# Peptides against a protein of PDB entry 2ODG, part 28

Target 1, 89 residues: chain A of PDB entry 2ODG
Amino acid sequence: MTTSQKHRDFVAEPMGEKPVGSLAGIGEVLGKKLEERGFDKAYVVLGQFLVLKKDEDLFREWLKDTCGANAKQSRDCFGCLREWCDAFL

## One batch from the design tools (peptide; made by RFdiffusion4, then SolubleMPNN)

Design b2_p14_1_s4 (from b2_p14_1, 6 letters changed)
Fold by OpenDDE base, seed 2:
Structure b2_p14_1_s4 (fold): chain B 89 residues (1-89), chain A 14 residues (1-14)
Amino acid sequence: as target 1 above (89 residues)
Amino acid sequence: LIEEGIEKAKKLLE
């Protein structure tokens, strides 16, 4: 399926200190909610993605429960992290 | 701050 430019920009390079809002599917609203919960950097969410063993259903459920992400937002975020890991992990 | 989020993930793994 078609990806966003935001997705392509994220998966193209090392994550570094990128903010959580740099993840595909995570806009201003979700980003602020994640930051309020202590997930201020993309790598912190990556950590949770890895703890959940890269499981799509578990991660998307966690994201929904944590910040209220809808189906598209959680799908985009999961896909972003999956492809980043495929390239760099 | 992330403790609650981590705990939620742990429960999903159970």
Scores: peptide ipSAE 0.453, ipTM 0.905, DockQ to the pose 0.137
Fold by OpenDDE base, seed 4:
Structure b2_p14_1_s4 (fold): chain B 89 residues (1-89), chain A 14 residues (1-14)
Amino acid sequence: as target 1 above (89 residues)
Amino acid sequence: LIEEGIEKAKKLLE
């Protein structure tokens, strides 16, 4: 699969204080919903990714339930975090 | 807020 520039920008460097909307697959709509639920920073979502032991099915289900992400959005977000972790964790 | 999201993740692990 090909990746977006947004994905490449995210996985290329430490995420620091990047907002949740910087995650691939998370646009303005999903970003606002995540922020309303307390997930305002990318690293907070990373925390959930890690709590779920990097399991793709569990994380994508969680993301869908939390902000209404569709299959592509959850796939993109999962891939973004997986590759970031492979590079920096 | 965030507690609800965390709890959902915990239940997925059960």
Scores: peptide ipSAE 0.439, ipTM 0.899, DockQ to the pose 0.136
Fold by OpenDDE base, seed 1:
Structure b2_p14_1_s4 (fold): chain B 89 residues (1-89), chain A 14 residues (1-14)
Amino acid sequence: as target 1 above (89 residues)
Amino acid sequence: LIEEGIEKAKKLLE
């Protein structure tokens, strides 16, 4: 599958203090919901991704349950974190 | 604030 420029921008460099909204699949709506739940930084979501052992189904379910992400949004977010980890973790 | 999110993740691992 093709990726967005947002995805490419995210996976290209260490995420540092990037806000949660920098994650592919996480727009303003989902970003605000995640922030309200305490997931204001991309690295906090990364933490959940890692706790869930990088499992796609578990992470996507978690994301859906946490912020209401749909299938594409959760897929994009998962792919974003997966590729970031492949490069930097 | 992240406590609920963490708990949900923990449950998924069970």
Scores: peptide ipSAE 0.457, ipTM 0.906, DockQ to the pose 0.139
Fold by OpenDDE base, seed 5:
Structure b2_p14_1_s4 (fold): chain B 89 residues (1-89), chain A 14 residues (1-14)
Amino acid sequence: as target 1 above (89 residues)
Amino acid sequence: LIEEGIEKAKKLLE
């Protein structure tokens, strides 16, 4: 699958204080919902990704349940975090 | 604020 520029921008450098909306698959709508639940920074969602042991099915289910992400959105977000971790973790 | 989201993840691990 071809990645987006948003994905490439995210995985290219340390995460720092990037907002949750910088994650691939997370637009304005999902970002606001995540922020309302306390997941305002990308690194907080990274934390959940790691707690779930980088399991794709578990993470995507969590994301769907938490903010209503559809299949593509959750897939893009998972792939973004997986590739970031491969580069920097 | 974040507790519910964390709890959801904990349930998925069970």
Scores: peptide ipSAE 0.444, ipTM 0.901, DockQ to the pose 0.137

Design b2_p14_2_s1 (from b2_p14_2, 7 letters changed)
Fold by OpenDDE base, seed 2:
Structure b2_p14_2_s1 (fold): chain B 89 residues (1-89), chain A 14 residues (1-14)
Amino acid sequence: as target 1 above (89 residues)
Amino acid sequence: SLIEEGIKKAKSLL
């Protein structure tokens, strides 16, 4: 399955202070909800991803429960973080 | 905080 340009842009470089909305699958709606819950930076979501030991099902469930992400959005976000970690952790 | 709650919840899922 192909990835988006947004995904490719995210995984290509250190995430630094990128906002949560820079994550693939996280648009304006989900980004705003995550920010309201304290997840304003991509690295905060990365932290949750790592606490869940990079488990796809647990992370995607958490994301759905936290901001209402659908299956595609949670898949895209998970894949984005997984590939970033493979490159930089 | 919600972040702390989220971490505790996440750990309970493991």
Scores: peptide ipSAE 0.141, ipTM 0.764, DockQ to the pose 0.150
Fold by OpenDDE base, seed 1:
Structure b2_p14_2_s1 (fold): chain B 89 residues (1-89), chain A 14 residues (1-14)
Amino acid sequence: as target 1 above (89 residues)
Amino acid sequence: SLIEEGIKKAKSLL
């Protein structure tokens, strides 16, 4: 599958203090919903990803339940975090 | 907190 430039930009460097909206698949709508739940930084979502032991189904289900992400959005977000972890974790 | 409860719930799915 192809990736977006947003994905490539995210996985290319340490995420630092990047906002949650920097994650691939997370636009303004989903980002605001995540922020309302306390997930204001990308690293907080990374934390949830890691707590779920990087399990794709569990993470994508969680993301759907938490902010209403559709299949593509959750796939993009999962892939973004997976590849970031492969590079930096 | 909401985050703490969410994490606890998520862990129960493992």
Scores: peptide ipSAE 0.124, ipTM 0.752, DockQ to the pose 0.149
Fold by OpenDDE base, seed 4:
Order: C-alpha cells, then sequence, then structure tokens
Structure b2_p14_2_s1 (fold): chain B 89 residues (1-89), chain A 14 residues (1-14)
C-alpha cells in the first residue's frame, strides 16, 4: 500500500521528542485534540500502541474514541507506528 | 489523569 512522505519521514529516523502531529494521519485538528488529552508527543501514542500489544483494531478504535480519527487517519497512524517499531524497536 | 484513564481503558480491552 502506498505511503505518504510524512510516513516515510517518520519511519526513517528515531522518534525522539517529535510532536504527536508528526505521526502520519495526525493533522492539526487531531493533533490538537490529542494534545488536549495529554498525548502531546509521538512517543506517548507509541506507548498506547505498545500497551495494546500492537493490535490494529484496538489501537484504531482507541484513536477514534480519543480524537475522532476516521478510518484513513487511524490506518495511516497505525501503519506509521508499526513500521517505525519494525525498524527501531 | 486522562493518560491514566487511557492506560486503564487499553488494559480493559485486552
Amino acid sequence: as target 1 above (89 residues)
Amino acid sequence: SLIEEGIKKAKSLL
């Protein structure tokens, strides 16, 4: 499946202190909502991803419930974290 | 906190 440049930029290097908005699928609207809920850094969302044992359905449901992500946004975000973990975890 | 609630919710879904 095709990916965005945003996805490729994220999975290419260590996550560090990147903001939540650097995740593929997370734009300004979703990023703001996540930040308001305390998920301000990409690594905090990574933490949730890992607590859910990298389960796609559980993570995408959580993201939808937390910030209102649609199917594409949650897919893009999940794929971004999955591929980052495959490379660096 | 909402972070704590997120973790609790995640655990309950497993």
Scores: peptide ipSAE 0.141, ipTM 0.762, DockQ to the pose 0.150
Fold by OpenDDE base, seed 3:
Structure b2_p14_2_s1 (fold): chain B 89 residues (1-89), chain A 14 residues (1-14)
Amino acid sequence: as target 1 above (89 residues)
Amino acid sequence: SLIEEGIKKAKSLL
């Protein structure tokens, strides 16, 4: 499966203060819902990803429950964080 | 708090 340019742009550099909407799979709708729940920066979602021990099923379930992400959105977001961590952790 | 609730949720899934 191919990745998006949004994914490639995210995984290519330190995430710094990037907003939650910079994550692959997180568009305007999901981004606003995450922000309303306090997840305004990409690094806050990264924190949840790490607390869940990088587990795909647990993270994707959490994302679905938290903002209503569908299967593709949760896959894209998980893959984005996994590959960023592989490069920078 | 956000972090406390996030950790609680995460622990419930583990």
Scores: peptide ipSAE 0.135, ipTM 0.757, DockQ to the pose 0.160

Design b2_p14_2_s2 (from b2_p14_2, 6 letters changed)
Fold by OpenDDE base, seed 1:
Structure b2_p14_2_s2 (fold): chain B 89 residues (1-89), chain A 14 residues (1-14)
Amino acid sequence: as target 1 above (89 residues)
Amino acid sequence: SLLEEGVKKAKALL
């Protein structure tokens, strides 16, 4: 599958303190909703990804339920975190 | 907190 530049920028380096909106698939609308739920940094969403044992279906369902992500947005976000973990975890 | 409840709810799916 083709990835975005946003995805490539995220997976290329340690995520540090990057905001949640730096995740592929997470625009300003979804980012604000996540922030309101306490998921303000990308690493907090990473934490959720990890407590769900990197399971795609569980994570994408959680993301949909939490911020209203559609199928593409949740796929992009999942892939972003998966590939970041493959590189750095 | 809402964050804590969200995490707990999601973990229950495991």
Scores: peptide ipSAE 0.116, ipTM 0.735, DockQ to the pose 0.126
Fold by OpenDDE base, seed 4:
Structure b2_p14_2_s2 (fold): chain B 89 residues (1-89), chain A 14 residues (1-14)
Amino acid sequence: as target 1 above (89 residues)
Amino acid sequence: SLLEEGVKKAKALL
């Protein structure tokens, strides 16, 4: 599948202190909701992704339940973290 | 915290 420039920018370098909104699929609306729930940094969402053993269905369901992400948003976010891990983990 | 609860809930799905 095609990826966004936002995705490519994220997977190309170490995550560091990037905000949660830097994740593909996470815009201002979802980002604010995640921040309100304590997920303010991308690495906190990465932690959740890893705790779920990188399972796509579990992660996407969690993201939907946590911030209301739709199917595309959750797919984009999952793919972003998966490819980042493939490069850096 | 909500963060802790999120982690706990996710862990319970495993």
Scores: peptide ipSAE 0.115, ipTM 0.732, DockQ to the pose 0.150
Fold by OpenDDE base, seed 2:
Structure b2_p14_2_s2 (fold): chain B 89 residues (1-89), chain A 14 residues (1-14)
Amino acid sequence: as target 1 above (89 residues)
Amino acid sequence: SLLEEGVKKAKALL
């Protein structure tokens, strides 16, 4: 599968203070749900990703449980964070 | 907070 432009834009640079909605797979609906849970910045979700030791299944399960992400959304979000970490962490 | 709960849940999943 090909990546989205949103994915490419995210992995291309340090994430800094980017909002959670900047993550691939996280649209306005999921973004608002994450923000309501305290995950307002992309780096907070990154933190959860790292606490889960970058495990795909654990992260995608967490994302589904936390904001209702479907399989594609969780896959896109995971891939976005994985590739960002490969470049910058 | 839900953030703290998320961390605790994550720990339990490991």
Scores: peptide ipSAE 0.117, ipTM 0.737, DockQ to the pose 0.149
Fold by OpenDDE base, seed 3:
Structure b2_p14_2_s2 (fold): chain B 89 residues (1-89), chain A 14 residues (1-14)
Amino acid sequence: as target 1 above (89 residues)
Amino acid sequence: SLLEEGVKKAKALL
């Protein structure tokens, strides 16, 4: 599947202190909901991704339940974290 | 906390 420039920008470098909204698939609406639940930085969502053992179904279900992400948003976010991990872990 | 609850929920999926 084609990736966005936002995805490419994220996976190209260490994420550092990037906000949760820098993740592909996470726009202003989902970002605010995640922040309200304590997931304010991209690395906190990375933590959940890793706790779920990088499992796509579990992560996408969690994201849907946590912030209301739709199928495309959860796919984009999962792919973003997967490819970042492939490059940096 | 909401964060703690989120972590527990995620772990319960395993």
Scores: peptide ipSAE 0.115, ipTM 0.731, DockQ to the pose 0.128

Design b2_p14_2_s3 (from b2_p14_2, 5 letters changed)
Fold by OpenDDE base, seed 3:
Structure b2_p14_2_s3 (fold): chain B 89 residues (1-89), chain A 14 residues (1-14)
Amino acid sequence: as target 1 above (89 residues)
Amino acid sequence: SLIEEGIERAKKLL
């Protein structure tokens, strides 16, 4: 599968203080819902990803339940965090 | 806190 430019931009550099909306698959609608639940930065979602031991099924299910992400959105977000971790963690 | 509770819920899924 191909990746988006948004994905490539995210995985190319340290995460720093990037907003949650910078994650691939997370647009304004999902980003707002995540922020309302306390996930105001991309690194907070990264924390959840790591607590779930990088498990794809658990993370994607969590994302769906937390902000209503569909299958593509959760796949894109998971892949974004996985590849960022492979590069920087 | 919300995050603390979320972490605890996540750990139960492991």
Scores: peptide ipSAE 0.112, ipTM 0.721, DockQ to the pose 0.158
Fold by OpenDDE base, seed 1:
Structure b2_p14_2_s3 (fold): chain B 89 residues (1-89), chain A 14 residues (1-14)
Amino acid sequence: as target 1 above (89 residues)
Amino acid sequence: SLIEEGIERAKKLL
């Protein structure tokens, strides 16, 4: 699948303290909702991704339940974290 | 906390 520049920017480097909104698929609306639930940094969402053992269905369902992500948003976010982990984990 | 609750919920899904 074609990726966005946002995706490429995220997966290219260690995520450090990047805000949750830097994740592909997470725009301002979803980012604010995630922040309100305590997921303010990308690495906190990464933590959830890892706790779910990188399972796509579980993660995407969680993201949907947590911030209302649609199918594309959750797919983009999952792919972003998967590829980041492939590079850095 | 919400984070802790999220983690606990996640564990139940595994």
Scores: peptide ipSAE 0.131, ipTM 0.744, DockQ to the pose 0.155
Fold by OpenDDE base, seed 2:
Structure b2_p14_2_s3 (fold): chain B 89 residues (1-89), chain A 14 residues (1-14)
Amino acid sequence: as target 1 above (89 residues)
Amino acid sequence: SLIEEGIERAKKLL
């Protein structure tokens, strides 16, 4: 499979203070829902990803339950965080 | 907080 430019832009550099909406798979709709639940920065979602021990099924299920992400959105978001961690963690 | 609740929920999934 191919990745989006949004994915490539995210995994290419340190996360810093990037908003949650900078994550691949997280658009305006999902981003707003995540922000309403306290996940305003990408690093907060990263924190959840790490608490779940980088488990794909657990993370994708959590994302679905938290903001209503569909299969593609959760896959894209998971892949984005996985590859970022592989590069920087 | 919702964050704390989320973390505790996540721990139960492990």
Scores: peptide ipSAE 0.117, ipTM 0.734, DockQ to the pose 0.151
Fold by OpenDDE base, seed 4:
Structure b2_p14_2_s3 (fold): chain B 89 residues (1-89), chain A 14 residues (1-14)
Amino acid sequence: as target 1 above (89 residues)
Amino acid sequence: SLIEEGIERAKKLL
């Protein structure tokens, strides 16, 4: 499947202090909800991704439960973090 | 904290 420019921009470089909204699949609505729950930086969501041992089902379920992400949003976000990790971890 | 609680909940799913 094709990826978005947002995905490509994220996976191309170290994430540093990028906000949670820089993750593919995370728009303004989901970003605000994540920030309210303490997930303000992309690296905090990365931490959750790693705690869940990079498991797609667990992560996508968590994201849905935490901010109401739909299937496409959670897929895009998971793919974004997976490919970032493959490149930089 | 919320983050710590979230991490602990996540660990229980493993």
Scores: peptide ipSAE 0.122, ipTM 0.728, DockQ to the pose 0.156

Design b2_p14_2_s4 (from b2_p14_2, 8 letters changed)
Fold by OpenDDE base, seed 4:
Formats: structure tokens, C-alpha cells, sequence
Structure b2_p14_2_s4 (fold): chain B 89 residues (1-89), chain A 14 residues (1-14)
């Protein structure tokens, strides 16, 4: 499947202090909801991704339950973190 | 539900 420029920008470099909204699939609406739940940085969401042992179904369900992400948004976010981890972990 | 429990735990850690 095709990826967005946002995805490519994220997976190309260490994430450092990037805000949660830098993740593919996470726009202004979802980003605000994640921030309200304490998931303000991309690395906090990365932490959840790792706690869930990189499981796609578990992570996408978590994201849906936490911020209301739809299937496309959760798929994009999962793919973003998966490919970042493949490159940097 | 393990996902909801995980969210609860995460909130306590933050």
C-alpha cells in the first residue's frame, strides 16, 4: 500500500520529542484527544505500542478506544510505528 | 478487558 509524506517524514529519523500529531494517521482532532489522555509525545504512543508487543490488532483497538481513531487512522499510525521500529530498534 | 486495563495502568504511570 502507498504511504503518505507524513509517514515517510516520521520513519526517516529518530523521533526525539516529536508531538503525537507527527504520527501518520493522527491529525488535530485525534492529537488533541491523545494529549488530553497524557499521550502528548510520539514516544509515549511508541511506549504503548511496545507494551502491546507490537501487535497490530491490540494497538489499533487501543488507539480506537483512546481517541476514536477510525480504521484508516489506526492503520496509518500502526504502520508508522512499525516501520520506525524496524529502522531504529 | 485487557485493553481497558492497560489504559488504566498507563494513566497511573503518567
Amino acid sequence: as target 1 above (89 residues)
Amino acid sequence: DLIKKGIEIAKKLL
Scores: peptide ipSAE 0.059, ipTM 0.694, DockQ to the pose 0.088
Fold by OpenDDE base, seed 2:
Structure b2_p14_2_s4 (fold): chain B 89 residues (1-89), chain A 14 residues (1-14)
Amino acid sequence: as target 1 above (89 residues)
Amino acid sequence: DLIKKGIEIAKKLL
């Protein structure tokens, strides 16, 4: 599948202290909702991704339930974290 | 569901 520049920018380097909104699929609306739930940094969402053992269905369901992400947003976010982990974890 | 229970606990830490 074709990826966005936002995805490519995220997976290209260590995520460090990047805000949650840096994740592909997470815009300002979803980012604010995630921050309100305590997910202010991308690495906190990464933590959830890892707790769910990198399972796509579980992660995407969690993201939908947590911030209202639609199918594309959750797919983009999952793909972003998966590829980042493949490169750096 | 253990996964959902884990999520519940994790949320309390944030």
Scores: peptide ipSAE 0.050, ipTM 0.683, DockQ to the pose 0.094
Fold by OpenDDE base, seed 5:
Structure b2_p14_2_s4 (fold): chain B 89 residues (1-89), chain A 14 residues (1-14)
Amino acid sequence: as target 1 above (89 residues)
Amino acid sequence: DLIKKGIEIAKKLL
């Protein structure tokens, strides 16, 4: 599967204080909804990803339920966090 | 279960 430049930029370096909108699949609309629910930083979403034990189905369902992410958006976000973790955890 | 409890706790911290 091909990835976006946004994905590559995210997985290439430590996450730090990057906003939630820096995650692949998370644009302005989804980012705003996540922020309203308290998920303002990418690392908070990473925390949820880890609480769900990196399970793709659970995470993608959670993301859909939390901010209305569609299948592609949730796939892109999951892949972004998975590959970041493979590099840095 | 443990995952559900973890989600619940996480939400309370936000």
Scores: peptide ipSAE 0.057, ipTM 0.691, DockQ to the pose 0.133
Fold by OpenDDE base, seed 1:
Structure b2_p14_2_s4 (fold): chain B 89 residues (1-89), chain A 14 residues (1-14)
Amino acid sequence: as target 1 above (89 residues)
Amino acid sequence: DLIKKGIEIAKKLL
């Protein structure tokens, strides 16, 4: 699948303190919802991704349940974290 | 289920 520039920007470097909205697939709407649930930084979502053992179905379902992400948004976010982990973990 | 337990614990940190 093709990736966005947002995805490429995220996976290119350590995520540090990047806000949750820096994740591919997470725009202003989903970002605000995630922040309200305590996921204010991208690394907190990374934490959930890792708790779920990088399982795509579990993560995408969690993201949908947590912030209302649709299939594309959850796919983009999953792919973003997967590739970041491949590069930096 | 360790995954379920992990999720539960993680939620307590938020």
Scores: peptide ipSAE 0.060, ipTM 0.694, DockQ to the pose 0.131

Design b2_p14_3_s1 (from b2_p14_3, 8 letters changed)
Fold by OpenDDE base, seed 2:
Structure b2_p14_3_s1 (fold): chain B 89 residues (1-89), chain A 14 residues (1-14)
Amino acid sequence: as target 1 above (89 residues)
Amino acid sequence: MAEEWKEAALKALE
């Protein structure tokens, strides 16, 4: 399947201090919910992704439980972090 | 194995 431009923009460069909302699948609504839980930066979500050993099911379940992400949003976010890690870790 | 990781990982980051 095709990726979004948001995904391509994220995976193309170092993460740095990008806000959580820069992750594919994370819009204004989910971003605010994540920020309220302490996930204000994309690298904090990356941390959770890595703690979960990059497991798709675990990460997507966590994201759903944490901010109410639906299947597409969690899939997009997971794919975004996976491809970023493939390029930069 | 996924369930084992889930509980431990979630608790560690509470």
Scores: peptide ipSAE 0.038, ipTM 0.637, DockQ to the pose 0.113
Fold by OpenDDE base, seed 4:
Structure b2_p14_3_s1 (fold): chain B 89 residues (1-89), chain A 14 residues (1-14)
Amino acid sequence: as target 1 above (89 residues)
Amino acid sequence: MAEEWKEAALKALE
């Protein structure tokens, strides 16, 4: 599969204080919902990703439950974090 | 097993 420029921009550099909306698959709608639930920074979502032991099914289900992400959005977000971790963690 | 992981992970965040 191909990746978006948003994905490439995210995985190419340290995460820092990037907002949750910087994650691939997370637009304004999902971002606002995540922020309302306390996930305002990308690194907070990264934390959840790691707590779930990088499990794709668990993370994608969590994302769906938390902000209503669809299959593509959750896949994109998972892939974004997975590849970021492969590069930097 | 996946559900157990999920439950444990969520519990740890409380």
Scores: peptide ipSAE 0.040, ipTM 0.630, DockQ to the pose 0.087
Fold by OpenDDE base, seed 1:
Structure b2_p14_3_s1 (fold): chain B 89 residues (1-89), chain A 14 residues (1-14)
Amino acid sequence: as target 1 above (89 residues)
Amino acid sequence: MAEEWKEAALKALE
């Protein structure tokens, strides 16, 4: 499947202090919910992604449970982090 | 099985 410009922008460079909302699939609504749960930075979500051993099902389920992400949002977010890790981790 | 792994992983963050 094709990726969004948001995805491409994220995976193109180190994430540094980018807010959680910079992740593909994470809009304002999901971003606010994640921030309320302590996941305010993209790297915090990356941390969870890594704790779950980069498992797609586990991560996407976690994201759904944590902020209510739908299938597309969780897929986009997972893909974003996966490709970022492929480039920088 | 995935749910079990999820719970274990989440508990490791405590």
Scores: peptide ipSAE 0.039, ipTM 0.636, DockQ to the pose 0.080
Fold by OpenDDE base, seed 3:
Structure b2_p14_3_s1 (fold): chain B 89 residues (1-89), chain A 14 residues (1-14)
Amino acid sequence: as target 1 above (89 residues)
Amino acid sequence: MAEEWKEAALKALE
């Protein structure tokens, strides 16, 4: 599988205060839904990713239930956070 | 088990 430029841009540097929409797989529609649920920053979603102990199935299921992400969107988002953590955590 | 982890995760975010 190949990654998007959005993925590469995210994993290349500390995430700081980046909005939730900076995550790969999270577009404007999903981003707004996440913000409405209190996930306004990428680091808040990172927090949930870590609470779920980086489990792919649990995280992707959570993302689907929370904002309606499809399989590709949840896969892209998971991969984005996994590789960011490998580089910076 | 998904339902149980979901409740725990939501509680951790409160």
Scores: peptide ipSAE 0.042, ipTM 0.616, DockQ to the pose 0.112

Design b2_p14_3_s2 (from b2_p14_3, 7 letters changed)
Fold by OpenDDE base, seed 5:
Structure b2_p14_3_s2 (fold): chain B 89 residues (1-89), chain A 14 residues (1-14)
Amino acid sequence: as target 1 above (89 residues)
Amino acid sequence: MAEEWKEAALKALA
């Protein structure tokens, strides 16, 4: 599959203090919902991704349950974190 | 076990 520029921008550099909305698939609507649940930074979502052992189904289900992400949004977010980890972990 | 672990994991940081 092809990736967005947002995805490429995220995976190309250290995550640092990037907001949760910088993750591919996470727009303003989902970002606000994640922030309300305490996931204000991308690295907090990364933490959950790692707690779930990088499992795609578990992570995408979690994201759906947590902020209402649809299939494409959760796919994009998962792919974003997976490729970031491949580059930096 | 796996299903119970799943639910616990899903709630770990949420």
Scores: peptide ipSAE 0.062, ipTM 0.662, DockQ to the pose 0.150
Fold by OpenDDE base, seed 2:
Structure b2_p14_3_s2 (fold): chain B 89 residues (1-89), chain A 14 residues (1-14)
Amino acid sequence: as target 1 above (89 residues)
Amino acid sequence: MAEEWKEAALKALA
C-alpha cells in the first residue's frame, strides 16, 4: 500500500528537533500520551526504535503499550522510522 | 524464544 504525505515529509529530510507528532501514525492523541511519557521529540522515539534493534514486532508492541497505538498507527510509525533510518543512518 | 525476548525487552524498556 502507499505511504502518506506525512510519511514522505518525515523521511525526506533530517529529523532534527521535530516533535513526536511529526511521525507518521502519531496524531494528537498518541502524541500527547507519548509526550507525557517523556517522548516529546521524534528522536526520542527513534532512540527506542534503535534500542529495540529496529525490530518491527518489538517496536510496534512497545508503541501500543506506551500510547495505545492501534495496528495501523504502529505500522505507519514503524515504517516512518525504518525508512528514515535507511536514508540517513 | 521470540516471546521470551519480547517480554523481556518490553519490560526493560517500556
Scores: peptide ipSAE 0.062, ipTM 0.653, DockQ to the pose 0.065
Fold by OpenDDE base, seed 1:
Structure b2_p14_3_s2 (fold): chain B 89 residues (1-89), chain A 14 residues (1-14)
Amino acid sequence: as target 1 above (89 residues)
Amino acid sequence: MAEEWKEAALKALA
């Protein structure tokens, strides 16, 4: 399905020190909640994504449990990280 | 599906 410009901006380059809020699906509200839980950088969430072996259901469930992401937000975030990994890992 | 991974991840984050 279609992606956002935010998604395209993220997957287009190495994520470096990008804040967690740079991830597609992660807005101001979710970003702050993630930061409070220690996930301040996008690469920390990437770490969790990889720990879960890129499993969509597990990652989306984790994101929901961790910051209250809804289905669309978790889908967007998962897709963002999956595509980034396909390009850079 | 991959509950073993979930459990391991939860332990790592605890």
Scores: peptide ipSAE 0.071, ipTM 0.664, DockQ to the pose 0.095
Fold by OpenDDE base, seed 4:
Structure b2_p14_3_s2 (fold): chain B 89 residues (1-89), chain A 14 residues (1-14)
Amino acid sequence: as target 1 above (89 residues)
Amino acid sequence: MAEEWKEAALKALA
């Protein structure tokens, strides 16, 4: 699979205080919806990813239910967090 | 299995 520069930028370094919109697959529309639901930082979404035991189906379903992410957006976001965790966690 | 995880996760967030 191909990755975006946004993905590569995210997985390359500790996420620190990066906003939720820095996650691959999360644009302005999804980012605003996530922020409205309390997921304003990338690490908050990471928390949910970990609570769901890194399960792809569960996480992608959660993301769809929470902000209306489509299949590509949820795939990109999941891949972003998975690879970040593989590198840093 | 997945639904059990989902329920547990939701419970933890309550």
Scores: peptide ipSAE 0.063, ipTM 0.653, DockQ to the pose 0.089

